# Peptides against a protein of PDB entry 6EJA: the designs that were tried, part 33

Target 1, 276 residues: chain A of PDB entry 6EJA
Amino acid sequence: VEYMPANPVRIAFVLVVHGRASRQLQRMFKAIYHKDHFYYIHVDKRSNYLHRQVLQVSRQYSNVRVTPWRMATIWGGASLLSTYLQSMRDLLEMTDWPWDFFINLSAADYPIRTNDQLVAFLSRYRDMNFLKSHGRDNARFIRKQGLDRLFLECDAHMWRLGDRRIPEGIAVDGGSDWFLLNRRFVEYVTFSTDDLVTKMKQFYSYTLLPAESFFHTVLENSPHCDTMVDNNLRITNWNRKLGCKCQYKHIVDWCGCSPNDFKPQDFHRFQQTARP

## One batch from the design tools (peptide; made by RFdiffusion4, then SolubleMPNN)

Design b1_p11_3_s2 (from b1_p11_3, 4 letters changed)
Fold by OpenDDE base, seed 2:
Structure b1_p11_3_s2 (fold): chain B 276 residues (1-276), chain A 11 residues (1-11)
Amino acid sequence: as target 1 above (276 residues)
Amino acid sequence: DLPAYHGDGEP
């Protein structure tokens, strides 16, 4: 018998979707939907058909909303971070949605826990933030991520403009761009005017794959640093052979790796996989 | 463990 918390946490799931991923979205949504949670969906500005589909879903569920604003995002684009930050602000301003945790999802990963397990776990550790670090040499991470390079997102391309320095006194970290953040930390990121948040927002507005590092870096350098847990409770459909071909040169002046989207045949693994 | 998405270096 699994422990049921007396005061279960409620989760705001943020889904950033684009293209023709309607089937993937439906599968994801069905897998994660619960009446006690909240779902905030951003559809890429260019994905009008998908937007219409998502709107239909949102009309069927009171705890599902679609962002009234839409950004055009690209792989590795800085605008993805902007999307998350704006969604966080929106969610904090929704007083009728008393969420405790922010969780982002895509078709590339799934929570490794059932809803009950996830809620029980997060209810027990409601003061913690869950971000998975790269687990390698940090200098190598910086180099591979291009964090010491200046990028500009313009005309659906990430232009590499030159070299830059990492701000002094900042311990950079990163890894997975899938995270579980408690409301308190989200509030800090959203509303703090301290030098750290201000500087990092500026820094990461010119960063490739900003979501993989921004929240890690901000958290670890913030007054909330003691709340970090090096685990995002995700299963990722990782296949380096298929995902690392430097296939994004057409949109980014850098090489990158991407996991594969989950397919229906992959779902059976979710029940068998433990925490990585 | 590898991050879901990550940079893979300079082209």
Scores: peptide ipSAE 0.086, ipTM 0.762, DockQ to the pose 0.755
Fold by OpenDDE base, seed 3:
Structure b1_p11_3_s2 (fold): chain B 276 residues (1-276), chain A 11 residues (1-11)
Amino acid sequence: as target 1 above (276 residues)
Amino acid sequence: DLPAYHGDGEP
């Protein structure tokens, strides 16, 4: 149901970008930009040209900031989770940005709602968290993700060190690494010192593709578990036949799949799709 | 549906 909320939610969009596709980023940014939201952009440490371009954008818009720190991330690297976690902390410390939801975006996954629809929806369900689960056999998911394996990110490579056990009492879940998290849950993840958050941060620091499972697992095992909605309001251009070629062996001691990136213009198109 | 950039098992 769409309505005009009296207190519309404001969204902190976190973009983790790399490479040289400055024009593509510019187009994507324009497609998702709104004056009422906030944009926090991390540029890979190795992408200096892109960083300069993003800085220029940030100077033009008061609600756009660039991370003062930059990480070198790799496909499947544990450092991606670190990037998100640090971004979350930064955003919570920005008292002048009263955001209500944290949303990460990439060119491979677009929201399926218009801004107005998204804001209306999230304003109605501001106490919920939106994470899409794999929806299949969990044992298979664990096996395919390598969650029962220990990985170390070092020298731009994910080294497989050996086997490990899933912590007892923890129900592991995961799926899309694109999520919509409310501020309260982000606060919990960022500042909680409970055993769950502490252990999971440690566990996932040695995990392949950690963002696809960390938030799901933490949420579902936390006091906030009842706030989970199994939907991330995204459309992914997925083609398994094309995306699953084990093309990342040179980076990771594991096989993986990648979806096809959308073009920036696709964002508008997919916003008109059916409501989840 | 499927996780983006998901793992696909041992090489």
Scores: peptide ipSAE 0.102, ipTM 0.766, DockQ to the pose 0.706
Fold by OpenDDE base, seed 5:
Structure b1_p11_3_s2 (fold): chain B 276 residues (1-276), chain A 11 residues (1-11)
Amino acid sequence: as target 1 above (276 residues)
Amino acid sequence: DLPAYHGDGEP
């Protein structure tokens, strides 16, 4: 028997898109679209054609909006976190959009649950935050992510400036940069002036791949730490052999791995796939 | 499952 919530959660989907993957975006959008949810789309500053297409969609649906600001983001850039944080602020200031959960999506990740299942699940666990951890040795994670290194995003490049120390008393964690965050935690991240949020925002403004660990770290060290769930309810199209070639040296003074984009034929498969 | 876009160490 499927759980039917009396007060179903409403989701703010944040899509950060770039390039010419219009068809893929359209397919994803159709797969996740529901009249009761909200969709906030950021299009890379350099992707004007895609921006025009997305604007057309936003004009057709009242629950679809496009960011009036646009950033030029690079792989691993700190600006990606800025994009999410600004989007969160925008969404919190939209009083006509009563969303309960923040969910980010890209072509690299797909939700494994149907809308009804997702809504039912989140409605039952509306006070929880879903962040998937790396599941490895933490010291290794820090080293591999370069969290003990200082980076500066400038001129479409992530420059490694030197070494740094993790702030004292902070337990660093991270993993997937795809998360499901409840409104309360988003409010905390956006408006809190406590030492944790302030220091972490500063720290991660000089961090490589900041979205993969910022929210994890803030959550686990915050008064909201008991709301952590080590799951993001997604499938990633991961192929390490193809994705780990240190192919971003031209952009970042670090090596990294990237999952493959989903193909149109993958959507049907992943919608019914169970993941622990 | 590995983190998406994860770091892979110093070049």
Scores: peptide ipSAE 0.113, ipTM 0.776, DockQ to the pose 0.729
Fold by OpenDDE base, seed 1:
Structure b1_p11_3_s2 (fold): chain B 276 residues (1-276), chain A 11 residues (1-11)
Amino acid sequence: as target 1 above (276 residues)
Amino acid sequence: DLPAYHGDGEP
């Protein structure tokens, strides 16, 4: 018998979608949908057909909303972090959505637990934040990520402008850009005016793949540092041989890696028992 | 465990 918490956490799922993946999105949505959670969907500014389809879904479910603003995002672009930060602000301002955790999802990185297991787990550890670190040489991570380089997102390209220094007194960390953040930490990131948050927002506005290290770095250097758990409870379909071919150099002035997308049969790893 | 996406150095 699975443990059922007395006060189960409610999750705000943030989906950032683009392109023509309407059928994939529909399958994912059906797999992860639950009436007690919330779904906030950002559709790329250039994906108008997908936007129309997502709007139709949002009209059918009261706990599904679409961002009224839309950004044009690119692989590795700083705008992805902006998208998350703005989504966090929006979600905090939605007083009718009492969510406890912020979770982002993609077709390439899925939670490894069922909805009931995930809710039970997060309800037990509701004061913790779950970010997976790279677990290797941090200096190498900084170099490979280009964190010591200045980037500018402009005209659908990430331009490398030059070198930069990591701010003094900041311990930089990172890893997966898929995270589980509690509401308290999201509030801190969104509304804090301390030097850490202010400087990091500025720093990461010129960063390649910013979501992979922004939240890690802010959390670890913040008063909330003791809430970090080095696990994002996800499975990533990672194949370096296939995913690391510097295939994005036409979009960004840097090389990068991407995991493979999951297939429909993989959705069983995060399926809830009661579907609408 | 590698991150979902990550940088892989200069082109």
Scores: peptide ipSAE 0.104, ipTM 0.766, DockQ to the pose 0.627

Design b1_p11_3_s3 (from b1_p11_3, 6 letters changed)
Fold by OpenDDE base, seed 5:
Structure b1_p11_3_s3 (fold): chain B 276 residues (1-276), chain A 11 residues (1-11)
Amino acid sequence: as target 1 above (276 residues)
Amino acid sequence: SDEAFHGAGEP
């Protein structure tokens, strides 16, 4: 018997899409669309064809909107975090969209739970935030992510400018850039003027892969730290042995990894997904 | 599960 909430949460899905993955996007959209949720889609500035397609969809559904602004994002770029932060602000300013949770998606990302399961779960834990940490040595994470290095996004490249220090008193964390955030925390991130949020926004403006660490770090060092759940209710086919080839050095002055496509033999990974 | 982040270190 599944929990049936009396006041089910409503989700704002933020989709960041680019390229020509229209078929994948269409499949994902069909899989996640529900009349009670909201969909806010950012299309890369360079993906005009995709933008036209998404606009067409948005005109057909009242709960689907496209960002009027568009950024040209690159792998690992600080602009990705800017995209999320601006989207959050936009969503908070949409008074006609009473969403309770923020969930980010890419064209290749699928929720592991059904809508009913997801809504039931989030309705039960509506005061929690779901971010998955790396689960290993934090010093290693910092080193591998280059968090102690200063980066500048310019001319579609992430330039490494030099070394930097982690701000004193801040416990840095991170991992998956796929998360589920409640509205209250999003409001905090968006509108707080406290020292933590101010410093972290500045810090992560010059950070490689900022979305994998910003929200974790802000949450864990904030008054909302007790709402942290180390789970994002998603599965990704990570295999660093296969996916880490420094294939992005043409875009960033750093080495990066990519998740791998799922194979039939990877099916066991789906069975390992546990609820918090 | 494997590490779920993209950073791989210095070139």
Scores: peptide ipSAE 0.402, ipTM 0.901, DockQ to the pose 0.853
Fold by OpenDDE base, seed 1:
Structure b1_p11_3_s3 (fold): chain B 276 residues (1-276), chain A 11 residues (1-11)
Amino acid sequence: as target 1 above (276 residues)
Amino acid sequence: SDEAFHGAGEP
């Protein structure tokens, strides 16, 4: 049920963009922009044209900022997690931006709700964190993700160095790398010096596709574990039979998948998405 | 059920 909250949440949207998809980014920005939210955009170090375009946008809106630092990122690279973690730190240090939720977006992935619906929903559940799990057995997830393998990001490649063990006492989980995290949990991840956060940051600095597992794992093993909601309020066509072709083998020493385009016959998938 | 992750296993 949609309602107008007395104290509506404000969202920090974090966009990690690369390439030459300026038009797609512009369309997405127009679709998600609201004066009451905040937008923090990281542009890949190698995407100079896009960076210039994004800077132009940021100069037009007071609630849009671009990261002063830029990382060179690759598909599945550990640097993506570093990008998120650094952006979280930056956002927490921006005292003039009182955001309540952290939401990451790509040009192809949108929240399934309107702004009003999203704000109403998150305002009602402002103490919760929304992470979508893989939905099958965890052992298979670990194996398919290569979480028991050690990777090193170097020279625009994810090198597989060898095998490793999952840290003792840690329940590993993961799934979608699109998440909605409340400020309290982001603060914990950013500033906590406990053994969990420290070890996981180290562990995931050598992890393939770290954003699909880091936040899940940290949350579920943390004092904030009771805030976990197995839903990211998004829909993606994850037909692995069609999308998993090892198309990223040239970038990473591992096989990867991509979401598939929606077709008219896939319409029923949209009806499967519900509120937590 | 769809699996919402990118890993596909060892090459």
Scores: peptide ipSAE 0.383, ipTM 0.888, DockQ to the pose 0.841
Fold by OpenDDE base, seed 3:
Structure b1_p11_3_s3 (fold): chain B 276 residues (1-276), chain A 11 residues (1-11)
Amino acid sequence: as target 1 above (276 residues)
Amino acid sequence: SDEAFHGAGEP
């Protein structure tokens, strides 16, 4: 029996898009669009054509808005976190959009649930936050992510400046940069003035791939730590043997990975991810 | 499952 919530959650979908992939974006948008949800789209500062296209879409749907500000983001750039944080603030200030969950999406990630299933699930667990951790050696994660290194985003490049220490008393975690966060936690991240949030915002402003670790780390060290669910309700084909080739060395002073296309033999990944 | 993050280490 499918759970039918009496008060279904409404989702704020945040899309960070760039390039000229208007058709792909349109397809994705159509796949995820629902009248009861909200869509907030950031278009890269350099993607003017795409911005015009997205604006056209936003004029057609009352629950679709485009960020009035636009950032120039790069792969792994700290500015991506800034984009999310500012989007969160904007969404909290939109009193006419009563959203319950914040969800970021990319075409590289596939939802494992239909809209109805997702809404039902989140309505049942509306007090939880869904972040997927790396699930292995945390020291290795820190090393591979370069979290113990100081980076500066400048002139469309992530410059490695030197070594740094993880703040004392902070349990660093991370993994997927795709997450489902409830409004309460977003409010905390946005408006809290406690030492944790303040220090982490500062720390991650000099961090490579900050979105893969910031929210995990803040959540797990916050009073909301008990709301953590190690699942982001989506699947991405990660095969580091194939996807990690230091292909981003021209953009960042670090090696990076990309997700791979799904293959028929990857069905086991679907099964694993589908488990709550 | 494989690791699901983008960092690959120092060049």
Scores: peptide ipSAE 0.407, ipTM 0.902, DockQ to the pose 0.840
Fold by OpenDDE base, seed 2:
Structure b1_p11_3_s3 (fold): chain B 276 residues (1-276), chain A 11 residues (1-11)
Amino acid sequence: as target 1 above (276 residues)
Amino acid sequence: SDEAFHGAGEP
């Protein structure tokens, strides 16, 4: 029997989806759906068929919404961060959705806990932010991520323009682009006008794979730094030996890796009981 | 342990 918190947290799940994998998305959605949470879905501007499918889902569930704006995103593109930031703003402006945590999801990375376990855990640690760091040499991370390089997203390509310096006084960190952020920190990221947030938004607008580093870096250098937990509570099938083949050179002027995706049968392990 | 980020370095 799981502990039931007196004031359970409610989660805003943000999904950034693209392509034509409608069935896979449906399976994932069914696996993660709960009536007490909120789901905000961005569909790539180029994925019109998927957009239509997602709209159909959103019409069936009152706690599912689709972004009225759509961006064309690419692997590793800076626009992905823009997508998250805009979605955060939207979610904060939705007064009828009293969410406590922001969680992003994809088919490649799922929460390791059941809904009840996740809610119980987050309800106990509602003041914390969960970001998984790379856990290795930070210099290596910077080098491998190309954080000391300037990138420009243009014409569906991440162009490497040259070298750059990391801003003085900033401790850069990063790792997983899957995170659990509390509402307070999301508010800070969204509305703060301090030098840190302003500078980092600018810096990361020219950054490759920004979501893997932006929130880590902002959090750790912010007044909220003491809320950092080095764990994103995710299961991800990482295997860099198999997944790192510079397979994205055609869209980014850098080498990248991909984790193994979950198979359809894996979704059933995460199915929730409280579904309409 | 396996590294959990997507960057793989300069081509």
Scores: peptide ipSAE 0.410, ipTM 0.905, DockQ to the pose 0.684

Design b1_p11_3_s4 (from b1_p11_3, 5 letters changed)
Fold by OpenDDE base, seed 2:
Structure b1_p11_3_s4 (fold): chain B 276 residues (1-276), chain A 11 residues (1-11)
Amino acid sequence: as target 1 above (276 residues)
Amino acid sequence: DEPAFHGDGEP
């Protein structure tokens, strides 16, 4: 018997979708949809057909909305962080959506908990933030991510402009770009005018794969640092041997990896799996 | 355990 919390948390799911992955989106949506949660979907500016499809879905559910603004994003682009930040602001301004947690999702990353388990867990730890770190040498992470390099997103390409220094006094961290953030921290990231948030927003606007490091870094250097949990409650099919082919040179001046996408039949397996 | 980040270094 699963414990049912007296005051269950409500989740704002943010989906950033692009291309022709309508079927994948539908499958994911069906898998994660619950009437007590909220779903905010951004469709890439170039994906008009997908946008129309998502709009149709949003009209069927009162707790599903589509961003009125749309960005053109690329793999590893800084604009992805902008998308998340703007979506966070939007969600905070939606007074009729009393969400407690921000969760992003993609087809390449699935929660390992059922809805009931997830809600129970987050309700118990509602003051915590869940980000998965790389778990290895931080210097290697910085080097591999190119955090000491300056990138500019322009014309659907991430241009490497040169070297840069990591800001003094900042402990950089990162890992998975899939996270669970509580509303309190999202408020801080969105509205704080302190030096940390201001500096990091600027820094990461010229960063490759910013979502894999921005929130980790901001959290760990913020007054909320004690709320970090090194776990995103996700399963990602990482196989660097197969996924690291430097296949993104056509869009970024850097080498990158991709995890394997999950298949629909894999979903049931994930619901039964808990990572230690 | 595989690292959970996409960067793979300088080309």
Scores: peptide ipSAE 0.426, ipTM 0.916, DockQ to the pose 0.893
Fold by OpenDDE base, seed 5:
Order: C-alpha cells, then sequence, then structure tokens
Structure b1_p11_3_s4 (fold): chain B 276 residues (1-276), chain A 11 residues (1-11)
C-alpha cells in the first residue's frame, strides 16, 4: 500500500545543462515533468543553440523557467557551486513557486522511484536532507578531492595555487553532487550570516569539485545536522577503474574521474540500491 | 557501490 500524503511536497528541479544534448535533455524532461513541480534550468553561456531550445520549452510551460543569467562552467570548477547557490536564491525569491524540495539532476543519474513514490517519500520525510557520502576513509576523500589544496578558477581552468588547511573545528564530508535538500536548509544556506556558512562559502569558492562537499559539510556542522540522510535516492554508474584516467588535466591541475554509461548488465543494480 | 566522487588525487 502506497502512502498518499494529504499535503504533497512540491519539488524545484534544477537542471544545469550544456552542449548539444537536446534529445537527451528532452527525454529526461519528459520523464520528470509534472504540473505540480517546478523546473529551473541553467544553460551554459556557450551553449546558445541549447539555450534557444530550452527557452521554447519554458514558454510552453508556466512551471518551467530559464535562468536569466548564464555562467561558463568547467569540469570541477568552483563556478558550479556558484550556479547552484544563485539558483537557490532565485528560487527562494520566486514567491509564486511554493516548492518544498530542491533537487538537481543530470543525464548520468537515474531516479530509483516514480514521481508518486518520490513525492510520497519526501512528504513523509519533508524535514530531512538527502546527501550521499563517499562512505569510506575521510582522509582519503580529502586527499583525492584535493580539499587541502587551494584552487582558482580563471580562464576556463582550475589552477592549483598551493596547500591549505581545513578550517578549525569543521568536520569535512562529501560524496555525490546530486542531492535532495528541503527548503528550510536551502534558506539557511542562502541567507544565514553565521560563521559556518560565511566561512564555508569563502572556503569553497577556492575548492575543486565544490558541489560534492559543500552541502555535506555545511549541513553536518550546522544546527540542522540531525536532518542528514546518507542517500540521494538515485543511481549513478560509478566504476573508478574505468572512469579514472586523469582525463581532465587540460582543465584542472588535478586528476579526476567520470561516471560511466549504464550497460544492460548493470541494470541489476537498480534492484539492490539501498533505500532510506 | 563505488564511492560517488570525482576527485582522483594529485597528478
Amino acid sequence: as target 1 above (276 residues)
Amino acid sequence: DEPAFHGDGEP
């Protein structure tokens, strides 16, 4: 028996898209679209064709909007976090969009629940935040992510400037940059002037792959820490043996990995994914 | 499942 919420949550889906993958975006959009949810789409500054296509969609649906500002983002760039933070601010200022959850999506991630299941689940746990941690040695994570290194995004490159220390008293965590955040926490991140949020925004403005760690770290060190759920309710085909080739050296002064495309033999993983 | 992060260390 599926739970039917009396006050179903409404979701703000944030899509950060680039390139010419219009068909893939269209398929994803159709899969996640619902009249009761909201869709806020950022198109990379360099992807004008895609931008025109997305604008056409936004004109057809009242619950679909495109960011009036556009950033040129790079792999691992600090600007990706800036994009999310600005999108969050925009969404909070849209008084005509009463959303309850912030969810980001990419073509590399697949939701493991139907819309009805997702809404039912989030409606039951509307006070929780869903962030997936790396689940292993934290020191290794810090080392691999380069969190103890200072980076500067400039001229479409992430320059490694030197070493740095993790701020005193901060427990760093991270993992997936795909998350489900409730409005209350988004409000906190956006408008809080406390020492934690202020310092972390500064710290992560010079961080590689900031979206994989910022929200985890802020949440776990905040007064909202008890709302943490170690799950993002989606599957990504990670295979580091195949995906880690240091292929981004031309963009960043660091080695990185990519998730792999799902193959038919990988589909069995959908049935084995742990649920909160 | 393998860790869900992109960093792979210093070149």
Scores: peptide ipSAE 0.408, ipTM 0.911, DockQ to the pose 0.885
Fold by OpenDDE base, seed 3:
Structure b1_p11_3_s4 (fold): chain B 276 residues (1-276), chain A 11 residues (1-11)
Amino acid sequence: as target 1 above (276 residues)
Amino acid sequence: DEPAFHGDGEP
């Protein structure tokens, strides 16, 4: 149900960008920009040209900031989670940005709602967290994702060091690395000193593709577990048959997949997203 | 309906 909320939620959009595609970023930015939201952009340490371009944008808009720190990230690297976690901390420390939701975006996914629809929806469900699970065989997910393997990010490579055990008592979950998290949960992840958060941060610092599992796992094993909604309110064109070619072996000691570009035939998938 | 994760197992 869409309505005009009396106290509309404000969103902190976190963009992790790299490369030289400044025009693409500009197009995406224009598509998602709204004066009532906040935009925090991390540019890869190696992408200096893009960084200069993003800085120019940030100077033009008061609600756009660029991370003063920059990490060199790789596909599947554990450093991506570090990037998100540090961004979350930064955003929580920005007292002049009263955001209610944390949303990460990339050019590979498309929001299924307009800004007004998104704001209305999140304002209605402001106490919920939106994470999309793989929704099938969890054992397969663990196996395919390599969660039972120890990885080390070093010299722009994810080195597989050996086997490891999933911590006892932890229900591992995961799926999409695109999520919508409310401020309260972000605060928990950022500042909690409980055993769950502490151990999971350590565990996932040696994990391949950590963002696809960390927040799911922490949420589902936390006191906030009842706030999970199995939906990230966006569409990504996943077709593993086409996208899984083990094309990242040069970067990681593991096989990986990529989402595919949308085709007109994929339109039917836009209608399959269920509302909570 | 497709799994939305990037991992694809051991090479």
Scores: peptide ipSAE 0.421, ipTM 0.913, DockQ to the pose 0.846
Fold by OpenDDE base, seed 1:
Structure b1_p11_3_s4 (fold): chain B 276 residues (1-276), chain A 11 residues (1-11)
Amino acid sequence: as target 1 above (276 residues)
Amino acid sequence: DEPAFHGDGEP
């Protein structure tokens, strides 16, 4: 029996899309669209055709909007975090969109659960934030992510400038760049002027793959730390043996990985991730 | 479980 909440949460879905995958985006949109939720779509500044297509969609639905600003993003670029932060601010300023949760998606990302299941779950845990940690040695994570290295995004490249220290007193964490954040925490990240938020925004403006660590780190070191749930309710086919080929070294002065397409032998991953 | 992050160290 499915739980039906009396006061169901409403979700702001933030889609960051690029390229020319209009059909793929359309399929995903149809799969996740619901009249009770909100959809805020950022299209890469260089993806003009896609932008036109997304604008057409936004004109058909009152709960779909496109960012009036557009950033040129690259793999692993610090600008991705800027995109999320600005979209969060925009969404908080949209008084006509009473959303309760912020959920980010890409054109290739699908929710594991049905809308009803997702809403029921989040309505039960509306005071929690869902961020999936790397789940292994944190030192290894820091090393592999290059969090102790200073990066600068410039001219469509992530330049490694040198070494840096992790800020004193900060416990760094991270993992998946797919997260579910409640409005209260988004408000904190957006408007807080405390030392933590201020320093972390500065720190992560020079960070590779910032979205995989910023929100984890801020949350776990904040007064909201007890709201952390190590689960993002997502499924991604991570196979580092197959996906880690240092294929992004032409874009970033660092090696990176990509998730892989699901295969029948990956079925066990579905079972593991589907656990609440 | 495989770690769910993109970084893979220095080139």
Scores: peptide ipSAE 0.373, ipTM 0.892, DockQ to the pose 0.882

